# Peptides against a protein of PDB entry 2AKA, part 155

Target 1, 299 residues: chain A of PDB entry 2AKA
Amino acid sequence: MEDLIPLVNRLQDAFSAIGQNADLDLPQIAVVGGQSAGKSSVLENFVGRDFLPRGSGIVTRRPLVLQLVNSTTEYAEFLHCKGKKFTDFEEVRLEIEAETDRVTGTNKGISPVPINLRVYSPHVLNLTLVDLPGMTKVPVGDQPPDIEFQIRDMLMQFVTKENCLILAVSPANSDLANSDALKIAKEVDPQGQRTIGVITKLDLMDEGTDARDVLENKLLPLRRGYIGVVNRSQKDIDGKKDITAALAAERKFFLSHPSYRHLADRMGTPYLQKVLNQQLTNHIRDTLPGLRNKLQSQL

## One batch from the design tools (peptide; made by RFdiffusion4, then SolubleMPNN)

Design b2_p23_4_s1 (from b2_p23_4, 16 letters changed)
Fold by OpenDDE base, seed 1:
Structure b2_p23_4_s1 (fold): chain B 299 residues (1-299), chain A 23 residues (1-23)
Amino acid sequence: as target 1 above (299 residues)
Amino acid sequence: SSEWQKKLEELFKEIDELNKKLA
C-alpha cells in the first residue's frame, strides 16, 4: 500500500499536463479554512520548512497540489519547471509567488489552475494535499468585490467531488460554530463522512476555556474526528523559529495542559501526518476500482 | 490491491503517451 500515494501523484501530474484536472474525481485531500486559520502553518510543519507565501489577506490564490514524498534527500520540484531541483525553500516560496502572479496578475486575483509542487524529504510521510485559497468576506487591495464568491466557487470544484476528503482547518480562539471550514464541509458533506477536523490556535484560547469537547468529537461530531495542533506564532515565523523546536513545544503543550493531557497521543502535527497518510492510503485503496473505470472511460 | 495498482500504472503510461502526442 505504500506506493498508492505516489501512484496517484503520477496520475495527478499526467492529468494536470493534459489540462483535465478539474473533471477528475481523484482520491485527494482538500485543505479548507478561513484566512489566518493556520492552514499554511500546518503544511509547513509537515515539511519542516518555510516555503509558503505569507502576508495579509488571501495568501493562497491558486490551488497548490502539495505532494510530500519520503526520500533520503531533501528538495522540491514543480511540475511547471520539470528538471529543476530546489534545495532552498525560500526559492520555492518565490517560485510559488511568481507562478501565481504569472497567471493571476498583480491584482491579487485567483485562478483555479493548480500549482503542482512535489517535496522530497526524509522528514515527511507520503502525503498529498490540495491547499485551497482561504475563505474571506473582505476584498483586499485590487481584488474584485465578489472575491468571496470566486473563492467559494473554486473550493466547491474540489470539495463536491465524492472522492475528495476535506481537511477542515479551524482556529480554536474563534467561534467554532461560525468556522468557515466547517460550514463549507457541512454543506458538501452533511453527514461528516469525508471531513477531518483540524483545530489550530489552541494555545491562544482565553484562560479558563478549552476545546476539549470539540477534540473529543462531542460538540460537532465528525466520523473521522478532530486533531488539535499548535502552530508557531507569527512572531516565531517572522523570527524563523525552528520548526523542530516548535513541534517539541507543541508536544509539551498537550502533555502539560489539564484539558488535553489525556488526548496528547492523538494530537499534534506528527500525529496528524500519520493519520492523513493512513486515511489517504486507505481512501485510495477503496476508490481504486472506481477510479480505474473512470480513467479507462477517458482514454 | 497490487493488481489494481498495476492496472493504474498501465493507464498512467497510456495517458502519458497521449499527452506527449498532444504536446
Scores: peptide ipSAE 0.034, ipTM 0.616, DockQ to the pose 0.053
Fold by OpenDDE base, seed 3:
Structure b2_p23_4_s1 (fold): chain B 299 residues (1-299), chain A 23 residues (1-23)
Amino acid sequence: as target 1 above (299 residues)
Amino acid sequence: SSEWQKKLEELFKEIDELNKKLA
């Protein structure tokens, strides 16, 4: 079953190359969340490298198809730069920014055209995610006043697809009942069949409060449940805190917290990665026959 | 396009091979 995700990667690459991004319902996981919800940090923690654009406002302005591939070597490749291997992940970040600006311009606009990035690493499980622009209500810079709706429309192109799983990223230090990620997920997946909840910023909750009920799937039940994570703070990121050290701190957080200790083995970034790998693999297996039949009718 | 059809055929072959392994 280890080859199912790479197979879908090849399908994604092929479909991207022919410009048929909108017509294909590939089994995939779309990552959704409000700005500053911690999406980028979760993805970087999977890779163990800093490689995503950072900044205020909307950082992700094009869909990023992030294909993680377990390998003996560590490097990255872009579909738009075939044959070029990136070993410096700072250069990966710069390429994402450059390729984004090439299409959207410098006005911080958005484009629905995906960037396809494949990362080979011995430290990752096979996993493909589509990172989507963060939901926002406030335009920044030269963004159009209707940027909120443009982002929502872009998200809907992915999350409305039947074979799309939704990774809904919500910060714990905000009202989870008002989570943008959970709202959009509920809109397109009212029965909670396709949604996986990720709760970030558990370490930033007010004293005397916790997200235990959410993490135990008792407050807003999802079939696929919730996984809590603790990301590096912005201060830690700016200070170049090692991701390995951050993962150890995350483990310590769950083990030492009275409200989460009993859940510790089902929390944290490494567990999230494992769960996503397994769920995506199973989802691909279940959906491939239908996809094959649909594609066969087009031949 | 003819290129797309060829690519799909290749992908179907891969899918079928994988399905055989999973069966």
Scores: peptide ipSAE 0.068, ipTM 0.710, DockQ to the pose 0.566
Fold by OpenDDE base, seed 2:
Structure b2_p23_4_s1 (fold): chain B 299 residues (1-299), chain A 23 residues (1-23)
Amino acid sequence: as target 1 above (299 residues)
Amino acid sequence: SSEWQKKLEELFKEIDELNKKLA
């Protein structure tokens, strides 16, 4: 089973090379959430490196196919820059920004053309995620006035696919009933069969409030449940707080919180990574025979 | 293209081998 995710990665790369990546119903996980929901921090915590663009407004403007591969060495490579190995993750961030700007221009527009990034690391499990632009209602800078709908249309290209799992990222310090991530997931997955909920910013909730009912899958039930995480604050990110230290603080948060201590072993970024690896592996196993037959008929 | 067909055939071979292991 360990080779299933890498096999799908090779399929993704092959189809991307011919410009058909967006049209493929490959078994994959799409990451959705509002702007500032904490998506970038979750992904960086998996890698243990700062490598995603940061800033105000829409940061992710192209789909990012992030392929994590367990390896004895640590480096990154892009599909559009074959043969170039990145060991400085600041350079990875700069390459994402440059490649994004090359296609979208200076107007901060979006493009549906994916960036394919593979990260080899001894600190990751095999896992492939598609990071999508954050949902927003407010154009920034020179963005088109209909940017909200452009983003929505882009997300729908992924999340409507039957073999696409949805990682819905929602902040706990906002009304979860109005979560953009959960709304779009409910629209395309009304029975909650393909959606995994992630609750961020649990440490930023008002005193005397908690998200226990959500995390226990009692408020807005999903078949695949919810996992809570605690990301670094923006101040911590700006101050270059070590991700390893942040993960330790996350563990301490859940263990010390009266409402979450009984759930602590099923919370946090490391547990989320394990769950996603298992869910994706099982999903590939279930869907690959049908996909193989479909692709064979198209040859 | 012939190159694409060859690539797909290789991938299908890998899929089939994995399916045999999982069966």
Scores: peptide ipSAE 0.066, ipTM 0.705, DockQ to the pose 0.649
Fold by OpenDDE base, seed 4:
Structure b2_p23_4_s1 (fold): chain B 299 residues (1-299), chain A 23 residues (1-23)
Amino acid sequence: as target 1 above (299 residues)
Amino acid sequence: SSEWQKKLEELFKEIDELNKKLA
């Protein structure tokens, strides 16, 4: 079944290359969350490289179709610059920024036109995610005052699709009842059938508090449950803390925490990656017959 | 477009092959 994700990748590439509209409802996982919720860090932890734009405010300004492909070699390729292999992931970051600016300009605006990035690595499972702009209430730069709603509208183009799974990223050190990710997920997936909860910043919770009830799926139940992760701090990122070391620290965190130790084997970034791989694979399997029929109508 | 149709046909072959494996 591991070949199912690459098949969908080829479909995604084909649709993007020919400019086909997004009405085909491809099985995919859309990543949603508020700004600074930790989305970029989660994705980088999957790859084990720093490659996403960083900064304050809106960082992701175009949908990023991130196709992770298990391979014996490590490199990245963009659909918009075919034939160029990136082995320096800093150059990957720069290309994302450049390609974003090429379309959106310098005003920090957004565009619904995806960037397609494929990362080959021996350290990843096959997994495709669509990283979406972070939800925000505050415009930055020359963004229009209604940027919040523009972002929301963009997100809705993805998350309203029946075959779209939603990776809802929420920080634990904020009120989960006010989570932008969970709110939008609840709006389009009221029964919690398509939503996977990711709880970040568990290490930043106030002393004496924990997210055990959430992680045990008792507070805001989702059919697909919640997975807690501990990302690198901004200080760690700026200090170039190794992601491998951070993942080890994450494991230690869960194992040593009285509230999470019993969940430790079902927490952390590596487990999240495995779960997403499995869920996406199964989801593709379930939707592929219908997708084939729909594609047939395009002939 | 004709190119799109050609690409779709190729993808259909792949889908069919995978469906056979999954059956």
Scores: peptide ipSAE 0.061, ipTM 0.700, DockQ to the pose 0.625

Design b2_p23_4_s2 (from b2_p23_4, 15 letters changed)
Fold by OpenDDE base, seed 3:
Order: sequence, then structure tokens, then C-alpha cells
Structure b2_p23_4_s2 (fold): chain B 299 residues (1-299), chain A 23 residues (1-23)
Amino acid sequence: as target 1 above (299 residues)
Amino acid sequence: SSELQKKLEELFKEIDELNKKLA
């Protein structure tokens, strides 16, 4: 079963080459969340590197197909830059920004055309995620006034697909009942069969409050449950706090928190990676029957 | 392209083989 995710990666690459990525129902995980929900930090924590665009407003403006591959070496490759190996992850960030701007222009518009990025690392599990633009209600800069709806339409192209799992990223320091991620997930997955909940910013909750009921899957039940994580603060990111140190702090947080100690072994970024790897692998296995015929019918 | 079609067919064969193993 170790080769299932790489197989789907090859399928993704092949179909991306013909420009049919938006219409494909491949087994994959789409990452959804509001702006500032901590989505980018979760992805960077998987890699252990800072490599995603940062800034105010919409950071991700094209879908990013992030293919993590366990390897003895560490480097990144873009499908649009065949043969070029990136070992400096700052250059990876710059390439994402440049490639985004090349297609969308400088007006901070969005495009549904994916960027395909593969990261080889000894520190990752095999995992493929489709990072989608953060949901927003307010246009920034010279963005079109209907940017909210453009983003939603883009997200819907992915999350409506039956073989798409949804990683719904929600901050704990906001009303989870009003989570943009959980709302869109519920719209397309009303029975909660395809949705995995991630709760970020647990360390930023008001004193005397906790997300225990959510994490125990009692408040807004999802078949695939919830996993809490603690990301680096913006101050820590700006200060270039080591991700390894941040992961240790995350572990300490769960172990020392009265409301979460009993859940600590099923929380945190490393556990999330394992769960996503397992969920995706199993999902691919379950969808393989008939996948060939489905894909052929789309050609 | 014909090359792409060939690549897809190879991948489809791999899927078929995996399905046989997993059945």
C-alpha cells in the first residue's frame, strides 16, 4: 500500500499536463479554511520548512497541489519547471509567487489552474494535499469586488467531487459554529463522511474556555473526527523560530493542558500527518475499483 | 498527445494490477 499515494501523484501530474485538472475526480485531500485560520502553518509544519507565500489578505491565489514524498534526500520540484531541483525553500516560495503572478497578473486575482509542487524529504510521510485559497469576505488591494464568490466557486470545483476528502481548518479562538471551513464542508458533505477537522489556535483561546467537546467529536460530529494542532505564532514565524522547537512546544501544550491531556496522543502536527497519510492511503484503496473507467470517461 | 495517452494507459495498467492485489 506504500505506493498508492505516489501512483495518484503520477495521475495528477499526467492530467495536469493536459489541463484537465479541474474536472478530475481523483482521490485527494482539499484543504479549506478562512483567511488566517492557520492553514499555511499546518502545511509548512509538515515539511519542516518555511516555503509558502506570506502576507495580508489572500496568500494562496491558485490551487497548490502539494505532493509530499518520503525520501533520503530533501528537495522540491515544480511540474512547470521540469528538471529543476530546489534545495533552498525560500526559492520555492519565490517560485510559487512568481508562477502565481505569471498567470493571475499583479492584481492579486485568482486562477483555478493548479501549481504542482513535489517535496522530497526524510522528514515527511507520503501525503498529497490540494491547498486552496483562503475564504474571505473582503477584497484587498485591487481584487475584484466579487472575490469572495470567485474563491467559493474555485473551492467548489474541488470539494464537490465525490473522491475529494476535505481537510477543514478552523481556528479555536473563533466561533466554530461559524467556521467557514466547516460550513463549506457541511454544504457539500452534509453527513460528514469526507471531512477531517483540524482545530488550530488552541493556545489562543480565552482563559477558562476550551475546545474539548469539539476535539472529542461531541459538538459537531465528523465521521473522521477532529485533530487539534498548535502552530507557531506570527511572532515566532517572523522571528524564524525553529519548527522542531515549535513541535516540541505543541506537544508540551497538549500534555500540560487540563482539558487536552487525555487527548494528547491523538493531537498535534505529527499525529495529523500520520492520520492524513493513513486516511488518504485507505481512501485511494477504496476508490481504485472503477477509477480507471471513471478517468477514461473524462478523456 | 499520443505520448500522454500512452502514459495514462500505463498508469491505468498499474491501477488494474493494484486492484487485483487488493481484491
Scores: peptide ipSAE 0.307, ipTM 0.860, DockQ to the pose 0.727
Fold by OpenDDE base, seed 5:
Structure b2_p23_4_s2 (fold): chain B 299 residues (1-299), chain A 23 residues (1-23)
Amino acid sequence: as target 1 above (299 residues)
Amino acid sequence: SSELQKKLEELFKEIDELNKKLA
């Protein structure tokens, strides 16, 4: 079963080459959340490298199909520039920005055309995620006034697919009842069958408050549950704080917190990565029956 | 392209083989 995720990766690449990616119902995980919810930090923590575009407002402006592959070597490859191996992840970031601008222009517009990025690393589990633009309500720069709805429409192209799992990223220091991620997930997955909740910024909650009820799946139940994580602060990111050190601090946070200590073994970025690997693998297995015929009918 | 179609058919064959194994 270890080869199931790579198989789907090959399918994704093949279908991307023919421009049919948006219409396919491949088993995959789409990452959704509001701007500044911590999506990029979660993904970078999986890789252990800074490689995603950063900035104010909408950073991800095209879907990013991030294919993590466990390997003895560490390098990245883009589908749009085959044969080029990136070992400097700053160059990976620059290539994402350049390729985004090539299609969308410099006006911070969005495009539904995915970027396919494969990262080989000894530090990752096999895992494929589709990073989607952060939901926003305020256009910036030369963005169209309806950018909120454009983003929403783009997200819906992915999350409405039956074989799409949803990684809903919500910050704990905001009102979870108004979480953009949980709202869109509830809209397309009302029974909470396809949604995995990620709660970020647990370290930034007001003193005397906690997200225990959410993390224990008691407040807004999801069949696949919730996993809390602690990402680097923006200051730490700007200061180039080591991700390994941040992961150690995350572990310490959960172990030391009176509200989360009992959950500590089922929290944190490493656990999240393991769960996602397992859930994606199982999901692919469950969808394999009839997948061929379904895909052929969609060509 | 014919090459792409061939690649897809190979992948579909692999899916079929996996389905037989997992059934």
Scores: peptide ipSAE 0.309, ipTM 0.862, DockQ to the pose 0.718
Fold by OpenDDE base, seed 2:
Structure b2_p23_4_s2 (fold): chain B 299 residues (1-299), chain A 23 residues (1-23)
Amino acid sequence: as target 1 above (299 residues)
Amino acid sequence: SSELQKKLEELFKEIDELNKKLA
């Protein structure tokens, strides 16, 4: 069973090489959320490194196929520059930015052409995620006025696929009923069969409020449930706070919070990573029958 | 390319083998 995710990774790479990236219905997890919902922070916390572009506005402007592979060594490799091993994750960030700018230009436009990044690390479980641009309503800089629609259209190319699981990332300090992530998930997955909810910014909720009902799957039920996480603050990120220390603080947060203590063992970034690994593995197993014939018909 | 086609065929073979094991 441990080889199922790597097998799908090899399929992804092979089809990417022939330009069939966006049209394939491979078993995968697409990450969706509003701008500043905390998607990039969750992904970086899985790796334990700062390696994703940061800034105001739309930061992710191309789909990022992030392939995490458990290994005794730690390095990253891009599909577009095979053979080059990155051990400095700041260089990984710079390469993502450069490769994005090469295709989109300086106007901060978007492109549906994925960037494929594989990260080998002893600190990760085998897991493949597709990080998608954050949903926004307001163009920034020289972005076209219809950027919201362009992003939505791009997301729909992934989340409408039957074999696509949806990681819906929503901040707790905003009205969950108005979550962009949950809205788009509900549109394409009305029965909540393919959606996993992630609730970020639990530490930024107003005093006297909590997201207990959501995390207990009682407010907006999803078959696959919700997992709460606490990411580093922007100040912590700017100050280069260690991710390991941040993960310890996250654990302490859940254990010490009256509303979340009973859920603490089923919360936090490490638990999320474990759940996603298990769910993706099982999902690949379930979709494997007939996958060959489906893929051949798409060539 | 012929190399890519061979790679895909190998991957499809692996899928078939896994399906047999999981059935």
Scores: peptide ipSAE 0.308, ipTM 0.863, DockQ to the pose 0.748
Fold by OpenDDE base, seed 4:
Structure b2_p23_4_s2 (fold): chain B 299 residues (1-299), chain A 23 residues (1-23)
Amino acid sequence: as target 1 above (299 residues)
Amino acid sequence: SSELQKKLEELFKEIDELNKKLA
């Protein structure tokens, strides 16, 4: 079972090399959410390193196939620069930015061509995620006025696939009923079979309010449920607050919060990582029968 | 490329083997 995710990773790499990634229905998890929903922070919390581009507006402008691999060593590798091992995760961030700009130019445009990043770490479970551009209605810089639709179209290339699980990231301090992530998930997964909800910014909710009903899967039910997380604030990120400390604070948050205490063991980044590992592994197992024939037919 | 095709074939064999074990 532990080898299923690595096997799919090798498939992803092979198909990426031939430029067919966007059309393949591989068992994978696509990460969707509005801008500033906290997607990047969730992913960085898995790795325990700051390595994703940051900024205002659209940060992720190409699909990022993030392959987390449990290993005794810690380093990153890009498919586009094979043989180069990155041990400085700041260099990883810079490479993502450089590689993005190489393809999209300096106009902050988007490209459907994925970046494949593999991170080896003793602190991760085997997990592959496809981080997608954040949904937005506001063009930034020299982006085309239809950037919203370009992003949407890009997302649809992934989330419409039958074997694609959807990690829908929504901030709790916004109207969850109007979550961009949940809306797109509902559009392509009306039965809620492929969607996993992540609720961020629980610590930023107004006093006297909570997301208990959502987290208990009572408000907007998903078969795969919801997991709440608490990310570092932008101030904490700018101040280079240690992710380990942030994870401890997250645990404390759930344990001490009257509305979430009873859910604390099923909340937080470590639990999310575990769930995603299990969900992806099981999904690969379920998809493996016929996968060969399906993939061959898509070539 | 022929190398990529060969790699895919190897991966497909692995899938087949896994499917046999899971069946």
Scores: peptide ipSAE 0.300, ipTM 0.857, DockQ to the pose 0.797

Design b2_p23_4_s3 (from b2_p23_4, 14 letters changed)
Fold by OpenDDE base, seed 1:
Structure b2_p23_4_s3 (fold): chain B 299 residues (1-299), chain A 23 residues (1-23)
Amino acid sequence: as target 1 above (299 residues)
Amino acid sequence: SEELQKELEELFKEIDELNKKLA
């Protein structure tokens, strides 16, 4: 079963090359969340590198198919520039920005055309995620006034697919009942069968409050449950705080917190990565027979 | 299953070949 994710990665690459990515119901995990919900930080924590664009407003403006592959070496490759190995993750960030701007222009618009990025690392489990633009209500800069709906429409192209799992990223320091991620997930997955909840910013909650009921799956139950994480602060990111140190701090946070200590072994970025790897693998296994038949019928 | 994996690999090869012919 360990090779199922790489197999689907090859299919994703092949379909991307022919421009038919949007029409295929491939087993995948789409990452959804409001702007500043912490999506990019979660993905960077998986890799252990700073490599995603950062800034105010909409940062991710094209779908990013992020394929993590466990390897003895560390490097990245883009589908749009085959043969070039990136070992400097700053250059990876710059390439994402450049490739995004090439298609969307300088007006900070969005495009549904995905960027395919494969990262080889000894620090990752095999895992493929589709990072989607953050949901927003307010246009910024030169963005079109209907940018909110453009983003929503783009997300719907992915999350409406039956074989798409949804990683719904919500900050704990905001009203979870109003979570953009959970709202869109509930719209397309009303029974909570395909949705995995990620709760970020647990360390930024008001004193005397906690997200225990959410994390215990008692408030807004999802079949696949919730996993809490603690990301680096913006100050830590700007200061280039080591991700390994941040992961240790995350572990300490859960272990030392009265409300979360009993959940600590089922929380944090490493656990999230493991769960996603397992769920994706199992999901691929379950969907492959149907996918094969569909692909054969299209040939 | 291993059998399913092999079948998908074959399908992938076919897709690649078709893409090369269309390019």
Scores: peptide ipSAE 0.048, ipTM 0.661, DockQ to the pose 0.053
Fold by OpenDDE base, seed 5:
Structure b2_p23_4_s3 (fold): chain B 299 residues (1-299), chain A 23 residues (1-23)
Amino acid sequence: as target 1 above (299 residues)
Amino acid sequence: SEELQKELEELFKEIDELNKKLA
């Protein structure tokens, strides 16, 4: 358990409270991916709870600063309603939706104003992620025709920052060369220094195909590499399949797959969470001295 | 503003101590 991440969380909350979060280059991980890339499932798998809005089209419409904190207790807190502890994660989902609608209205518009959610749990490692709206080409509801570019502009506010790591989530059952996540990552991080690749839907690839070359970092090399995961299917989510059971199935998938068996110890959601915790901690350690000096000069 | 500055100074002190420990 590292203590650097909680300290940065306190800084993040303090700056968010004064509305200066957009001007700060805090060490953080921004999560990017196309619609239905499996981004929400990855985040829920970290917590082991269903708590994110689900549906068709653009589900995440505001940045969600998700602060995972290892604790002996399990509950959630929002920065916008301090003092209220949520123990029912369905209520957490409802609060995210309500708070989103409060700012964006009912037209399914987007807002760059973050929602800050802290989750205390014995089942998580310390980890802070910024969940961003999924990239899409198709407006839904009353969304403007240029919603794609609005989302892109919002993402750029985060991913262009030097101290921002990028968690690029791409589905394996789609052409990875056309991955929205990898495209935007390459645009802002052409040397692949700040990008961590996550490959989802490995279990949904066509028979006789695999993502071995990608996972071995041979096709589209990233300094921080790729981690494959297997999420619950939409059917499983709708059927309320237990996340613990899904994680066991994920482990079995990698161990039994002829193309991935040799990588199994470096794959899966638990390994991803561990890697992200370590990488974020190290990243904070490396960037804080410079950030401290910059902030002190502004005070 | 002064309260925020004090909080930030405290946080930076803690961060510096942790960074020294981790170095």
Scores: peptide ipSAE 0.084, ipTM 0.738, DockQ to the pose 0.540
Fold by OpenDDE base, seed 4:
Structure b2_p23_4_s3 (fold): chain B 299 residues (1-299), chain A 23 residues (1-23)
Amino acid sequence: as target 1 above (299 residues)
Amino acid sequence: SEELQKELEELFKEIDELNKKLA
């Protein structure tokens, strides 16, 4: 079972090389969420490194196929610059930014052309995620006025695919009923069969409120349930709080919180990573029997 | 490219083998 994700990674790379990524229905997990929902922090927490672009606006402007590979060594590789090993994750961030700008220009536009990034690390489970641009209603900089719809259209290219699982990232300190992530997921997955809910910013909820009902899958039920996480605050990031310390704080948060203590073993970033690994692996297994024929028909 | 085609063929073989095991 451990070889299934790497196999699909090779398929992703191969088809990316021929420009067929947009039309592929590979078993994968697309990450969706509004801007500032905490997507980048979740992904960085998996790796244990700061490596994603940050900003107040649209951070991800191209799909980022993030392939996490458990390895004894720690380094990153991009498909667009094969053979170059990145050990400094700041350089990874810079490369993402540079490669994004190369295609989109300086206007902060978006492109559907994926960036393929593979991260080898002893701290990760095998896991592939497609990080998608954050949904927004307001263009920033020189973005086109219809950027909201461009992003939506891009997301739809991924999330409408039957073999695409959806990691819907929603902040707890906002009205969950109005979650951009859950809305788009509901649109393409009305029965909630392909959607995994991630609830961020649980530590930022108003006093006296909690997301217990959501996390217990009682409010907006998803077949695959919800997992709560606590990310580093912007202050923590600026203060260079390391991810290891943040993960410890996250664990402490769930264990010490009256509303979440009983859920603590099914919450947090490490548990999320484990669940996603298992979900993706199982999903690949389930889709593999028809994969070859389907892929060949798409060539 | 020929190299890409070869890689795809190898991947398809692996998929076929896995499918046989899963069947």
Scores: peptide ipSAE 0.131, ipTM 0.774, DockQ to the pose 0.773
Fold by OpenDDE base, seed 3:
Structure b2_p23_4_s3 (fold): chain B 299 residues (1-299), chain A 23 residues (1-23)
Amino acid sequence: as target 1 above (299 residues)
Amino acid sequence: SEELQKELEELFKEIDELNKKLA
């Protein structure tokens, strides 16, 4: 079953090449969350490299189809520049920014046209995620005043699809009842059948508070449950803290925290990656019998 | 394009084969 994700990747690439984007109901995981929820850090932790655009406000302005492929070699490829292998992940970051600006311009606008990025690495499990722009209410810079609604409309093109799983990323240091990610997930998946909850910033919670009830799936139950993670702090990122060291610190956090010690083996970025790989693989398997007929009807 | 059509046909064959294995 390890080949199911690569198969869907090839489908994604083929349909992207003909301009078929939002109209396809391919089995996939869409990543949703408010700005600064920690989405980029989660994705970079999967790869073990810094490669996503950083900055204030909206950094992801086009859907990023991130295809992780386990391989003996480490390099990245973009669908829009076939044949070019990137081994410097800083250049990957720059290419994402350049390709984004090419389509959206320099006004920090958004576009629904995806960027397809494939990363080969010995340090990843096969996993495909669609990183979506962070939800926001306040335009920054020269963004259009209706940017909030533009982002929401873009997200809805993905998350309303029946074969789309939703990775809802919410920070623990904010009221989860007001989580943008969980709100949009609840809107399109009211029974919580397609949503996986990720709780970030557990290390930034006020002293004497914890997210144990959420992580135990008791507060806002999701069929697929919640996984807590601890990302690098902005200070750690600025200080170029090694991701390996960050993963060790994350493990230590869960093991040493009195509220999370009993959950430690079902928490953290490595466990999240494993769960997502399994969930996506199983989801592809379940949807595959009808996929061919659905795709043919759209050609 | 003809090339894309061939790619899709190949992918459909692979899907069919996988479906048979999973049935």
Scores: peptide ipSAE 0.099, ipTM 0.753, DockQ to the pose 0.796

